# Peptides against a protein of PDB entry 5YCA: the designs that were tried, part 20

Target 1, 132 residues: chain A of PDB entry 5YCA
Amino acid sequence: RSLPAERNPLYKDDTLDHTPLIPKCRAQVIEFPDGPATFVRLKCTNPESKVPHFLMRMAKDSSISATSMFRSAFPKATQEEEDLEMRWIRDNLNPIEDKRVAGLWVPPADALALAKDYSMTPFINALLEASS

## One batch from the design tools (peptide)

Design b1_p18_2_s2 (made by RFdiffusion4, then SolubleMPNN; from b1_p18_2, 6 letters changed)
Fold by OpenDDE base, seed 5:
Structure b1_p18_2_s2 (fold): chain B 132 residues (1-132), chain A 18 residues (1-18)
Amino acid sequence: as target 1 above (132 residues)
Amino acid sequence: SAVEEKIAEANRKLYEDD
């Protein structure tokens, strides 16, 4: 598959220690029609544009928003590029189905696979290890 | 519907800056 050419400079080094990012994660309880659910979110700010994106994990099953990962990693991606990547994820990984939440969500192992592809492994590791 | 609106609000909170 083809990923967008320009990547968020925040993710220039995939080998950095993730532990300093863990305390930057924040748990948040969100109310849904069927009850509350806890999410862990990590604010990731593009150091050039100063535009933030939140990486997010469902606390209950550790599912990660692949859509948010993609949008953070590729700030200049077209909608077509995003659609193609989301289709690739559907065809090649194991996304979950949850009508309560927007975007495409994947289990931890898939999130780490995507993180490698997007060069954002430290951020996903921190998100997965953070308390809820 | 009320359900849809609540879901929409939940998602707004998920993607909203602190």
Scores: peptide ipSAE 0.661, ipTM 0.934, DockQ to the pose 0.903
Fold by OpenDDE base, seed 2:
Structure b1_p18_2_s2 (fold): chain B 132 residues (1-132), chain A 18 residues (1-18)
Amino acid sequence: as target 1 above (132 residues)
Amino acid sequence: SAVEEKIAEANRKLYEDD
């Protein structure tokens, strides 16, 4: 597969210590028709554009939004590039199906695999370790 | 429907800034 050429400079170093990011995560309870669900969110701001994206985890099963990861990592990606990557994820990883939430969500192991590809490992580690 | 609207609202909250 081919990932977009330009990446968010926030993710310039995949080897940074993730622990300082843990307390920056925030748990949020969201009401759905079948009851409340808790999500953990991490605000990630592009240091150049100042545009924020939220990385997000379902607290219950630790599923991570791959869509949000992609959009944060590749701020100038086209819809076609996103569609291509989401198709790749569907074909090669194990995304979950949840009709309640928008975007494509993946299990923790898949999220970490994507994080390596997107140079987001510290951020995903922090998101996974944060309390809910 | 009410269900669809509640899901939509949930997603708005999920993606909105603090």
Scores: peptide ipSAE 0.661, ipTM 0.934, DockQ to the pose 0.902
Fold by OpenDDE base, seed 3:
Structure b1_p18_2_s2 (fold): chain B 132 residues (1-132), chain A 18 residues (1-18)
Amino acid sequence: as target 1 above (132 residues)
Amino acid sequence: SAVEEKIAEANRKLYEDD
């Protein structure tokens, strides 16, 4: 598959130590019609544009938003490029079905596979290890 | 509906900058 040409300079080095990022994650309880659910979020700011995006994990089953990963990694991507990548994920990985939350969410193993493709492994490792 | 609004509010919070 083809990914967008320009990547967020925040992710220029995929070999960074992830441990300093762990305490930067924040847990948040969100109320839904069927009850509360806890999410872990990590604020990622593009050092060039200064625009932030939040990476996010469901605390209960560790599902991670693939949509948030893509938008953070590729800040200049078109809607068509995003749609194409989300279709690829549906066809090749194992996304979950949850009508409560927007975007496409994947289990931890799939998130790490995407992290390798997007050069953001330290950030996903930190998100997965953070407490809720 | 009330259910739809509750879901919309939940998702706004998930993407909100603090």
Scores: peptide ipSAE 0.660, ipTM 0.934, DockQ to the pose 0.857
Fold by OpenDDE base, seed 4:
Structure b1_p18_2_s2 (fold): chain B 132 residues (1-132), chain A 18 residues (1-18)
Amino acid sequence: as target 1 above (132 residues)
Amino acid sequence: SAVEEKIAEANRKLYEDD
């Protein structure tokens, strides 16, 4: 598949140690109609544009927002490019179905696969290891 | 609906900067 040409320079090195990012993650309890749910969020700021995006994990099942990963990794991506990638994820990975949350969410293994593709491995590792 | 409103608010909180 084709990914957007320009990637967030925050993710220039996929081999960096993820452990310094762990304490930067924050747990947040969100109220839904069926009750509260805890999410772990990691603020990722593009060092050039200074625009932040939050990577996020559902604490309960460790599902990761693939949509947020994509948007953080590819800040100049078109909606069409995003749609194509989300379709690819649906067709090739194992996204979860959760009507409460916006975007496409995937299990940890899939998130790490995407992280490799997007050069976000340290950030996703940190997000997955952070406490909730 | 109230349910939809609550879901919308929840998602706003998920994506907003803190």
Scores: peptide ipSAE 0.660, ipTM 0.934, DockQ to the pose 0.891

Design b1_p18_2_s3 (made by RFdiffusion4, then SolubleMPNN; from b1_p18_2 with E3V M6Q L7I E12R)
Fold by OpenDDE base, seed 4:
Structure b1_p18_2_s3 (fold): chain B 132 residues (1-132), chain A 18 residues (1-18)
Amino acid sequence: as target 1 above (132 residues)
Amino acid sequence: SEVEEQIAEANRKLYEDE
């Protein structure tokens, strides 16, 4: 696959310690027709553009929004590039379908695989370890 | 507030296809 050429400079170093990011995460209970669900979010701000994105995790099964990861990692990506990556994820990973939420969600192991590809491992580790 | 921003962003991501 071909990932976008420009990556969010926030993710320039994939080897950074993730633990300082854990307390930056925030849990939120959202009401759905079938009941409440808790999500964990991590605000990620592009240090150059100052545009924030929020990484998202479902607290219950630790599914992570691959869409949120991609959009944060590749701020200048086209819709076509996103679509291609989401198709790749569907074909190569194990995405989860949840009619309650938008975007493509993946289990923790897949999220970490994507994190390596997107150079955002510390952020995904923090998101996964944060309390809910 | 930051919390409101987080909620708004989360809602956008969660409900963007509705």
Scores: peptide ipSAE 0.026, ipTM 0.622, DockQ to the pose 0.077
Fold by OpenDDE base, seed 2:
Structure b1_p18_2_s3 (fold): chain B 132 residues (1-132), chain A 18 residues (1-18)
Amino acid sequence: as target 1 above (132 residues)
Amino acid sequence: SEVEEQIAEANRKLYEDE
């Protein structure tokens, strides 16, 4: 598959220690019609544009928003590029279906696979290890 | 604050497919 050409410079080094990022994660309780659910989020700011994105994890099953990952990793991606990647994820990984939340969410193993592709491994590891 | 607005935006996005 083809990924967007320009990547967020925040993710220039996939080998960085993730542990300093763990305490930067924040838990958030969101109310849904069927009850509350906790999410863990990590603010990721593009050091050049200063535009922040939040990486998102469902606390309970550790599902990660692939959409949030993609949008953070590829700040200049077109909608077509995003759609193409989301279709690839649907076809090749194991996204979950949750009517309560927007975007495409994937289990931890898939998130780490995407993280490798997007050079986001430290950030996803931190997000997965953070408390809720 | 900036962070509050970003959190609000993230929250709005979570509900886009309700």
Scores: peptide ipSAE 0.026, ipTM 0.613, DockQ to the pose 0.075
Fold by OpenDDE base, seed 3:
Formats: structure tokens, sequence, C-alpha cells
Structure b1_p18_2_s3 (fold): chain B 132 residues (1-132), chain A 18 residues (1-18)
């Protein structure tokens, strides 16, 4: 597959220590028709544009929004490029079906595979280890 | 605050139709 040409400079080094990022994560309870659910969020700011994006994890089963990862990693991507990547994820990984939330969500192992592709490993490790 | 606005935007995206 082809990923967008320009990547968020925040992710220039995939080998950084993730532990300082853990306390920067925040838990949030959201009410849904079938009851409350807790999410863990990590604010990621592009050091060049100063535009923030939030990486998101469902606390209970540790599913992570692949959509949030892609939009943070590739801030100048077209909608067509995003659609192509989401189709690739559906065809090659194991996304979950949750009608309560928008975007495409994947289990932890798949999130780490995407993190390697997007050079986001420290940020996804921190998001997965954070408490809720 | 800017943080509160960004959280609100992120929350809207959780319910945004695709």
Amino acid sequence: as target 1 above (132 residues)
Amino acid sequence: SEVEEQIAEANRKLYEDE
C-alpha cells in the first residue's frame, strides 16, 4: 500500500522512550444509549503547525482508533488516501465493529502494527499502558 | 480554554457520521 508522503514531524523518531508520555494520557467517561464507557486519550501536537490531534483507546478492551492514528500521523492526507488506508486495514487486520463510535477501531496488536508503519510506537505504547 | 475546545471537537468526532 501507499501511505501519504508527508508525516507529522512529531513522529520522526520511533525509538524514543514512551514512559514520559504515560502520565500525559487522560481518561474520560462518555455516556451512550446502552450505558457509560471510559476512553483514554493522548493529546499529540504537531510541532510545526501547532495543531493537536487526540489518540483514543477504549479502556475496557484496549481497542484503539486507527482513524485517530492516521489523522495524527498524516495531517495533509486527502480523504481518498484515508479511505484507501482504512480499506487496507479492513482487508489485512482485525478491526472491531462498534456502532456507538465513529472511525475504524483495532485491537492492541493491530494498533502496534500500525504504529510501526506510522512511526508512532512510543505514543501507542504509552496509550496502552495508561490507567483509566 | 483551547484544551476544552479540542476535547469538545474530539468528542464530536466520536459521534460523527461516516
Scores: peptide ipSAE 0.025, ipTM 0.601, DockQ to the pose 0.072
Fold by OpenDDE base, seed 1:
Parts: structure tokens; sequence; C-alpha cells
Structure b1_p18_2_s3 (fold): chain B 132 residues (1-132), chain A 18 residues (1-18)
């Protein structure tokens, strides 16, 4: 597969210590028709454009929004590039089906695999370790 | 705040496929 050429400068170094990011995560309870669910979010601001994106985790099963990862990692990606990547994820990884939430969500192991591809490992580790 | 707006937007997106 081909990923977008330009990546968010926030993710220039995939080897950074993730622990300082843990306390920056925030938990939020959201009400759905079938009951409440807790999400953990991490604000990720592009240091050049200053545009923030939120990485998102379902607290209960630690599923992570691959869509949020992609959009944060590739700020100049086209819709076609996003669609292509999401199709790749569907075909090659193990996304979960959840009618309550938009986007494509993946288990922790898959999220970490994507994080490596997107150079987001510290941020995904922090998101996974954050309290809910 | 900008953060609040972004969170609100994220929340809206969570319900898109509800």
Amino acid sequence: as target 1 above (132 residues)
Amino acid sequence: SEVEEQIAEANRKLYEDE
C-alpha cells in the first residue's frame, strides 16, 4: 500500500518516551442508546499548522480509531488516500464493528501496528496506558 | 475554547453512524 507522502511533523520521532503523554489523555463518558461508554482522548496538535486532532480509544476494550490516527498522521491526505488505507485495514487487520461510532476502529495490537507505520508509537502507547 | 470545540466535533462524529 501507499501512504500519503507528507506526515504530521508531530510524529517525526517514533522513539520518544511515551510516559509524559499519559497524563495528557482525557476520559469522557458518552451516552449511547444501549448505555454509557467511556472514551479516552489524546489531543495531538500539528506543530506547524497548530491544528489539533484527537486520538480516540474505547476504554472498555481498548479499541482505537484508525480513522483518527490516519487523519492526525496525514494532514494533507486526500479522501481517496484515506479510503484506500481504510480498505487496506479492513482487508489486512482485524477492525471491530460498532454501529455506535463513526470511523474504523481496531484492537490494540492492530493500532500499534498502524502506529509503527504512521510513526505514532509513543502516542498510541500513551493512549493505551491512560486511565479511564 | 478551541479544545472544547474540537471535542464537540469529535463527539458529533461519534454519532454519525449511530
Scores: peptide ipSAE 0.025, ipTM 0.614, DockQ to the pose 0.075

Design b1_p18_2_s4 (made by RFdiffusion4, then SolubleMPNN; from b1_p18_2, 6 letters changed)
Fold by OpenDDE base, seed 2:
Structure b1_p18_2_s4 (fold): chain B 132 residues (1-132), chain A 18 residues (1-18)
Amino acid sequence: as target 1 above (132 residues)
Amino acid sequence: SAVDELIAEANAKLYEDE
């Protein structure tokens, strides 16, 4: 597959230590019709544009929003590019369909696979290890 | 989109904690 040409400069090095990012994560309880659910979020600011994107994890099953990952990694991506990637994820990974939330959510292993592709490994590791 | 709303809500609450 073809990923967008420009990647968020925040993710220039996929090998950095993730541990300093862990305390930067924040837990959040979100109310849904069937009850509350806790999410863990990590603010990721593009060092060039200064635009933040928030990576999101469901605390309970550690599902991570692939949509949030993609949007953070590829800030100049078109909707078509996003749709293409989401379709690829559906076809090649194991996304979870949660009726409560929109976007494409993937289990931890898939998130780490995407993280490698997007050069986001430290950030996803931190997000996964953060307490809720 | 619903994703945007979820993220926005998360963002809003995150900002409250900062």
Scores: peptide ipSAE 0.034, ipTM 0.661, DockQ to the pose 0.196
Fold by OpenDDE base, seed 5:
Structure b1_p18_2_s4 (fold): chain B 132 residues (1-132), chain A 18 residues (1-18)
Amino acid sequence: as target 1 above (132 residues)
Amino acid sequence: SAVDELIAEANAKLYEDE
């Protein structure tokens, strides 16, 4: 696979301490047709453009939105590049199926693998450790 | 879904600013 050339400068250093990010996470209860579900989200602001993206975790099983990760990491990616990456994830990782939400969601271990590829490990660690 | 809308909001801001 080939990842987009330009990455969000927020993720220039994959080795930073994640603990300061934990209190930045927020829980959110969302109502679905089959009942409420809790998510944890982390607002990630591009330091150059000042545009925020939200990383998303399902509180119940800690599944992470790979789509949110990709869009945050590669803000100028084309739809074709996103589709290519999502196909790679389907073929190589273990995405879950949840009809209530769009995008591709992956378990914690897969999220951390993607985080390494996208240079956003501190942010995913914080999102996973945050309370719900 | 609300999750989709939250992600879409971030994308919309990106398109507006970049």
Scores: peptide ipSAE 0.030, ipTM 0.617, DockQ to the pose 0.098
Fold by OpenDDE base, seed 4:
Structure b1_p18_2_s4 (fold): chain B 132 residues (1-132), chain A 18 residues (1-18)
Amino acid sequence: as target 1 above (132 residues)
Amino acid sequence: SAVDELIAEANAKLYEDE
């Protein structure tokens, strides 16, 4: 597969210690038609553009939004590039089926695999370890 | 999009409690 050429400079170093990011995560309850669900979120600000993106984890099963990861990692990606990556994820990883939420969500192991590809490992580790 | 709306909702709540 071909990932976008330009990556968010926030993720220039994949080897950073993730522990300082853990207390930056926040729990959030979101209402859905069938009832409330708790998420954990982490604010990630592009140091160049100053535009924030939020990484999202379902508290219950620790599923993580691959869509949010991709959009944070590749802020200048085209829709075609996103569609290509989401298809790759469907074909090669194990995304969950949840009709309540938009985007493509993956289990923790898959999220960490994507994190390696996107150079986001510290951020995903922190998101996974944060309490809800 | 639905994805954007979910993220926007999360973002709004985060900004409110920061």
Scores: peptide ipSAE 0.035, ipTM 0.661, DockQ to the pose 0.210; fails the geometry check
Fold by OpenDDE base, seed 1:
Structure b1_p18_2_s4 (fold): chain B 132 residues (1-132), chain A 18 residues (1-18)
Amino acid sequence: as target 1 above (132 residues)
Amino acid sequence: SAVDELIAEANAKLYEDE
């Protein structure tokens, strides 16, 4: 597959220690029709554009929003590029089905695979290890 | 979009101590 050409400079080094990012994560309870659910969020700000994106994890099963990852990693991606990547994820990984939330969500192992592809492993490790 | 509202919108309360 082909990923967008320009990547968020925040993710220039995939090998950095993730532990300093853990305390930057925050838990949030969101109400849904069938009851409340807790999410963990990590604010990721593009150091050049100053535009923030929030990486999202479901606290209960640690599912990660692949959509949030993609949009953070590729700030200038077209909708067509996003759609292509989401289709690839559906065809090659193991996304979960949760009608309560928008976007495409994947289990931790898949999130880490995507993180490697997007060069954002430290951020996903931190998001997964943060308390809820 | 619903995606944007959930995953991209800032929450000042969550990060007020940051």
Scores: peptide ipSAE 0.033, ipTM 0.636, DockQ to the pose 0.121

## One batch from the design tools (peptide)

Design b1_p19_1 (made by RFdiffusion4)
Fold by OpenDDE base, seed 5:
Structure b1_p19_1 (fold): chain B 132 residues (1-132), chain A 19 residues (1-19)
Amino acid sequence: as target 1 above (132 residues)
Amino acid sequence: PPPPPMTLEELAAIFEEAE
């Protein structure tokens, strides 16, 4: 597969220590029509554009939003590029289409595989280790 | 029928409001 050419400069170094990011994560209860659900979020701001994106984890099963990862990593990606990557994820990983929140949600191991591809490993490690 | 899933943009807006 082909990923977008330009990546968020926040993710320039995949080898950095993730531990300073853990206390930056926040747990939040969200109300849905069928009841509440807890999410853990990490606000990631592009240091050049100053545009923030949230990385997101479902507290109950630790699923991570792959769609949010992609959008944060590739701020200039086209819809076609996103659709292509989401299809790749469907065909090669174990995503879930949740009834409450849109996009593809992947288990921790798949999230870390994507994180390596997107150069986001410290951020996903922190998101997974944070308390809910 | 059940409502459609919340968009990621809508969820992000809820997170931002809590900041």
Scores: peptide ipSAE 0.748, ipTM 0.943, DockQ to the pose 0.913
Fold by OpenDDE base, seed 1:
Structure b1_p19_1 (fold): chain B 132 residues (1-132), chain A 19 residues (1-19)
Amino acid sequence: as target 1 above (132 residues)
Amino acid sequence: PPPPPMTLEELAAIFEEAE
């Protein structure tokens, strides 16, 4: 597959220590028609554009929003590039399409595989280790 | 029929309001 050419400079170094990011994660209860659900979020701000994106984890099963990862990693990606990557995820990983929140959600192992591809490993490690 | 899922933009907005 082909990923977008320009990546968020926040993710320039995939080898950084993730532990300083853990206390930056926040748990939040969200109300849905079928009841409340807790999410863990990490606000990731592009240091050049100053545009923030949230990385998101469902607390209950630790599913991570792959769509949010992609959008954070590739701020200039087209919709077509996003659609192509989401199709790749469907074909190669184990995503779920949650009835409560849109996009593709992937289990922790798949999230870490994507994180490696997107150079986001410290951020996803922190998100997965944070308390809910 | 059940409502469509919340968009990621909507969820992000809820997160921002809590910041």
Scores: peptide ipSAE 0.748, ipTM 0.943, DockQ to the pose 0.922
Fold by OpenDDE base, seed 3:
Structure b1_p19_1 (fold): chain B 132 residues (1-132), chain A 19 residues (1-19)
Amino acid sequence: as target 1 above (132 residues)
Amino acid sequence: PPPPPMTLEELAAIFEEAE
C-alpha cells in the first residue's frame, strides 16, 4: 500500500526509549448513553506546526484508535488517503467499529504493527503500558 | 434508533478541556 508522503517529524526516530512517555499518559472516564468508559490518552504535539493530536486506548480491552494514529502520523493527508488506509486495515487486520466512538479501533498486536509502519513504536508501547 | 457514535474530534475536545 501507499502511505502519505509527509510524516509528522515527531516520529522521525522509531528506536527511542518509550519509558519516559509512560507518565505523560492520562486516564479519563467518559460518560456515554449506555454508561461510563475509561480511556487512556497521550497528547502528541507536532514540533513544527505545534498542532496536537491525542493517541487513545480503551482501558477495558486495550483497543487503540487506528484512525487517531494515522491522523497524528500524517498531518497533511487527504480524506481520500485516510479512507484508503482504513480500507486496508479492514482487509488486513482485525479492527472493530465501536458503537460509542467513531473510527477504527484495533487490538494491541495490530496497533504495534501499524506503529511500525508509521514509525510510532515508542508512543504506542507507552500508551499500552500506561495504567488506567 | 440509537444515537450515532461520538466523533474523534468530539472526544479529543473533551480530553483538551480536562487538561
Scores: peptide ipSAE 0.747, ipTM 0.942, DockQ to the pose 0.893
Fold by OpenDDE base, seed 4:
Structure b1_p19_1 (fold): chain B 132 residues (1-132), chain A 19 residues (1-19)
Amino acid sequence: as target 1 above (132 residues)
Amino acid sequence: PPPPPMTLEELAAIFEEAE
């Protein structure tokens, strides 16, 4: 598949140690109509544009927002490019569409597969290992 | 009918307020 040409320079090195990122993660309880749910988030700021994106995990089942990963990795991507990637994820991975929060959410193994593709492995490892 | 899912932008805004 084709991914957007320009990637967030925050993710220039996929091989960095993830452990320093773990304490940067934050757990937060979000209230929904059907009750509270805990999310773990990691604020990722593009070092050039200074635009932040949150990577996010559902604490209960460790599902990761693939959509947020994509948006963080490819800040200049078009909606069409996002849609194309989300279709690829649907066809090749095991995403869910959660009733509470939009976008595609993927299990940890799938998140790590995407992280490799997007050069985000340290960030996703940290997000997965952070406490909730 | 049940409300639509929260958008990622809305969730991000909630996160940002807690920063």
Scores: peptide ipSAE 0.748, ipTM 0.943, DockQ to the pose 0.911

Design b1_p19_1_s1 (made by RFdiffusion4, then SolubleMPNN; from b1_p19_1, 8 letters changed)
Fold by OpenDDE base, seed 5:
Structure b1_p19_1_s1 (fold): chain B 132 residues (1-132), chain A 19 residues (1-19)
Amino acid sequence: as target 1 above (132 residues)
Amino acid sequence: GPPPPLTLDELEALFAAEE
């Protein structure tokens, strides 16, 4: 696979301590037609563009949005690049397509594998450790 | 059939509204 060339400078150092990010996470209940669901979210602001994106985890099974990770990591990615990566995830990891929220959602181990590839390890560790 | 899933942008908008 070929990941986009430009990465969000927020993720320049994959080795940073994740602990300070844990208190930044927030739990939120979202109402859906079939009932409420709780998400844990982490606001990640691109220091260059000042555009925020949310990393997000489903509280029930700890699934993390791989699509949101990709979009946060690669702010200038094309739709073709996203589609290519999502196909790779389908072929190599264990994603689910949730009926409530779009995109691919992956279990914690897969999220950490992607985090390594995207240089987002501290952020995903914090998101996984935060309470719901 | 059942309604379509929320887009990620729609979910992010809900998150932003709670900040």
Scores: peptide ipSAE 0.721, ipTM 0.938, DockQ to the pose 0.915
Fold by OpenDDE base, seed 4:
Structure b1_p19_1_s1 (fold): chain B 132 residues (1-132), chain A 19 residues (1-19)
Amino acid sequence: as target 1 above (132 residues)
Amino acid sequence: GPPPPLTLDELEALFAAEE
């Protein structure tokens, strides 16, 4: 597969210690028609553009939004590039489509595989370790 | 029918509003 050429400079170093990011995560209850659901979120701001994105985990099953990871990692990606990557994820990983929130959600192991590809390992490790 | 899922933008807006 071909990932977008330009990556968010926030993710320039995949080897950083993740533990300082853990206390930056926040749990939040969101109300849905079928009841409440808890998410753990991590605000990630592109240091160049100053545009924030949230990485997010569903507390119940630890699924992480692969779509949000992609959008954060590749801020200038086209819709076509996103669609291509989401198709790759469907074909090669174990995503689910949730009835409450759009995009592809992947289990922790798949999230870490994507994190390596996107150079986001510290951020995803922190998101997975944070309490809900 | 059932309501459509929240978009990721909508969910992010809810996160931002809580901060």
Scores: peptide ipSAE 0.721, ipTM 0.938, DockQ to the pose 0.921
Fold by OpenDDE base, seed 1:
Structure b1_p19_1_s1 (fold): chain B 132 residues (1-132), chain A 19 residues (1-19)
Amino acid sequence: as target 1 above (132 residues)
Amino acid sequence: GPPPPLTLDELEALFAAEE
């Protein structure tokens, strides 16, 4: 597969210590038609554009939004590039399409695999370790 | 039928509102 050429400079170094990011995560209860659900979120601001984006985990099963990861990592990606990557995820990983929130959600192991590809490992490690 | 899922933008807006 081919990933977009330009990556968010926030993710320039995949080897950074993730532990300082853990206390920056926040748990939040969101109300849905079928009841409340808790999410853990991490605000990630592109240092160049100053545009914020949230990485997000469902507290109950630790599923992480792969679509949100992609959009954060590749802020200038086209819709076609996103669609191509989402198809790859469907074919190669174990995504779930949740009825409450759009996009593809993946289990922790898949999230870490994507994090390696997107150079986001410290951020996903922190998101997974944060309390809900 | 059941309502459609929240978009990621809508969920992010809910997160931002709580900051």
Scores: peptide ipSAE 0.721, ipTM 0.937, DockQ to the pose 0.920
Fold by OpenDDE base, seed 3:
Structure b1_p19_1_s1 (fold): chain B 132 residues (1-132), chain A 19 residues (1-19)
Amino acid sequence: as target 1 above (132 residues)
Amino acid sequence: GPPPPLTLDELEALFAAEE
């Protein structure tokens, strides 16, 4: 598959220690029509553009938004490039489409596989280890 | 039927508002 050419410079080094990022994660309860759900989020700011995005995990089953990972990693990606990657994820990983929140959500092992591809490993490790 | 799912932008807005 072909990933977008320009990547968020926040993710220039995939080998950094993830532990300092753990305290930066936050848990938040969101109210839905069928009841509350807790998310763990990590604010990630592009150091060049200063535009923030949130990486996010469902607390209960540790599913992570693959769509949000892609959008954070590739801030200049076209909609067509996103659609192609989401189709690849459907064909090669184990995503779910949640009834409460849009996008593709993947289990921890799949999230770490994507993190390696997107050079986001420290950030996803921190998100997975943070308390809810 | 049931309401549509929140978009990711809408969820991010809820996160930002909590900070």
Scores: peptide ipSAE 0.720, ipTM 0.937, DockQ to the pose 0.922

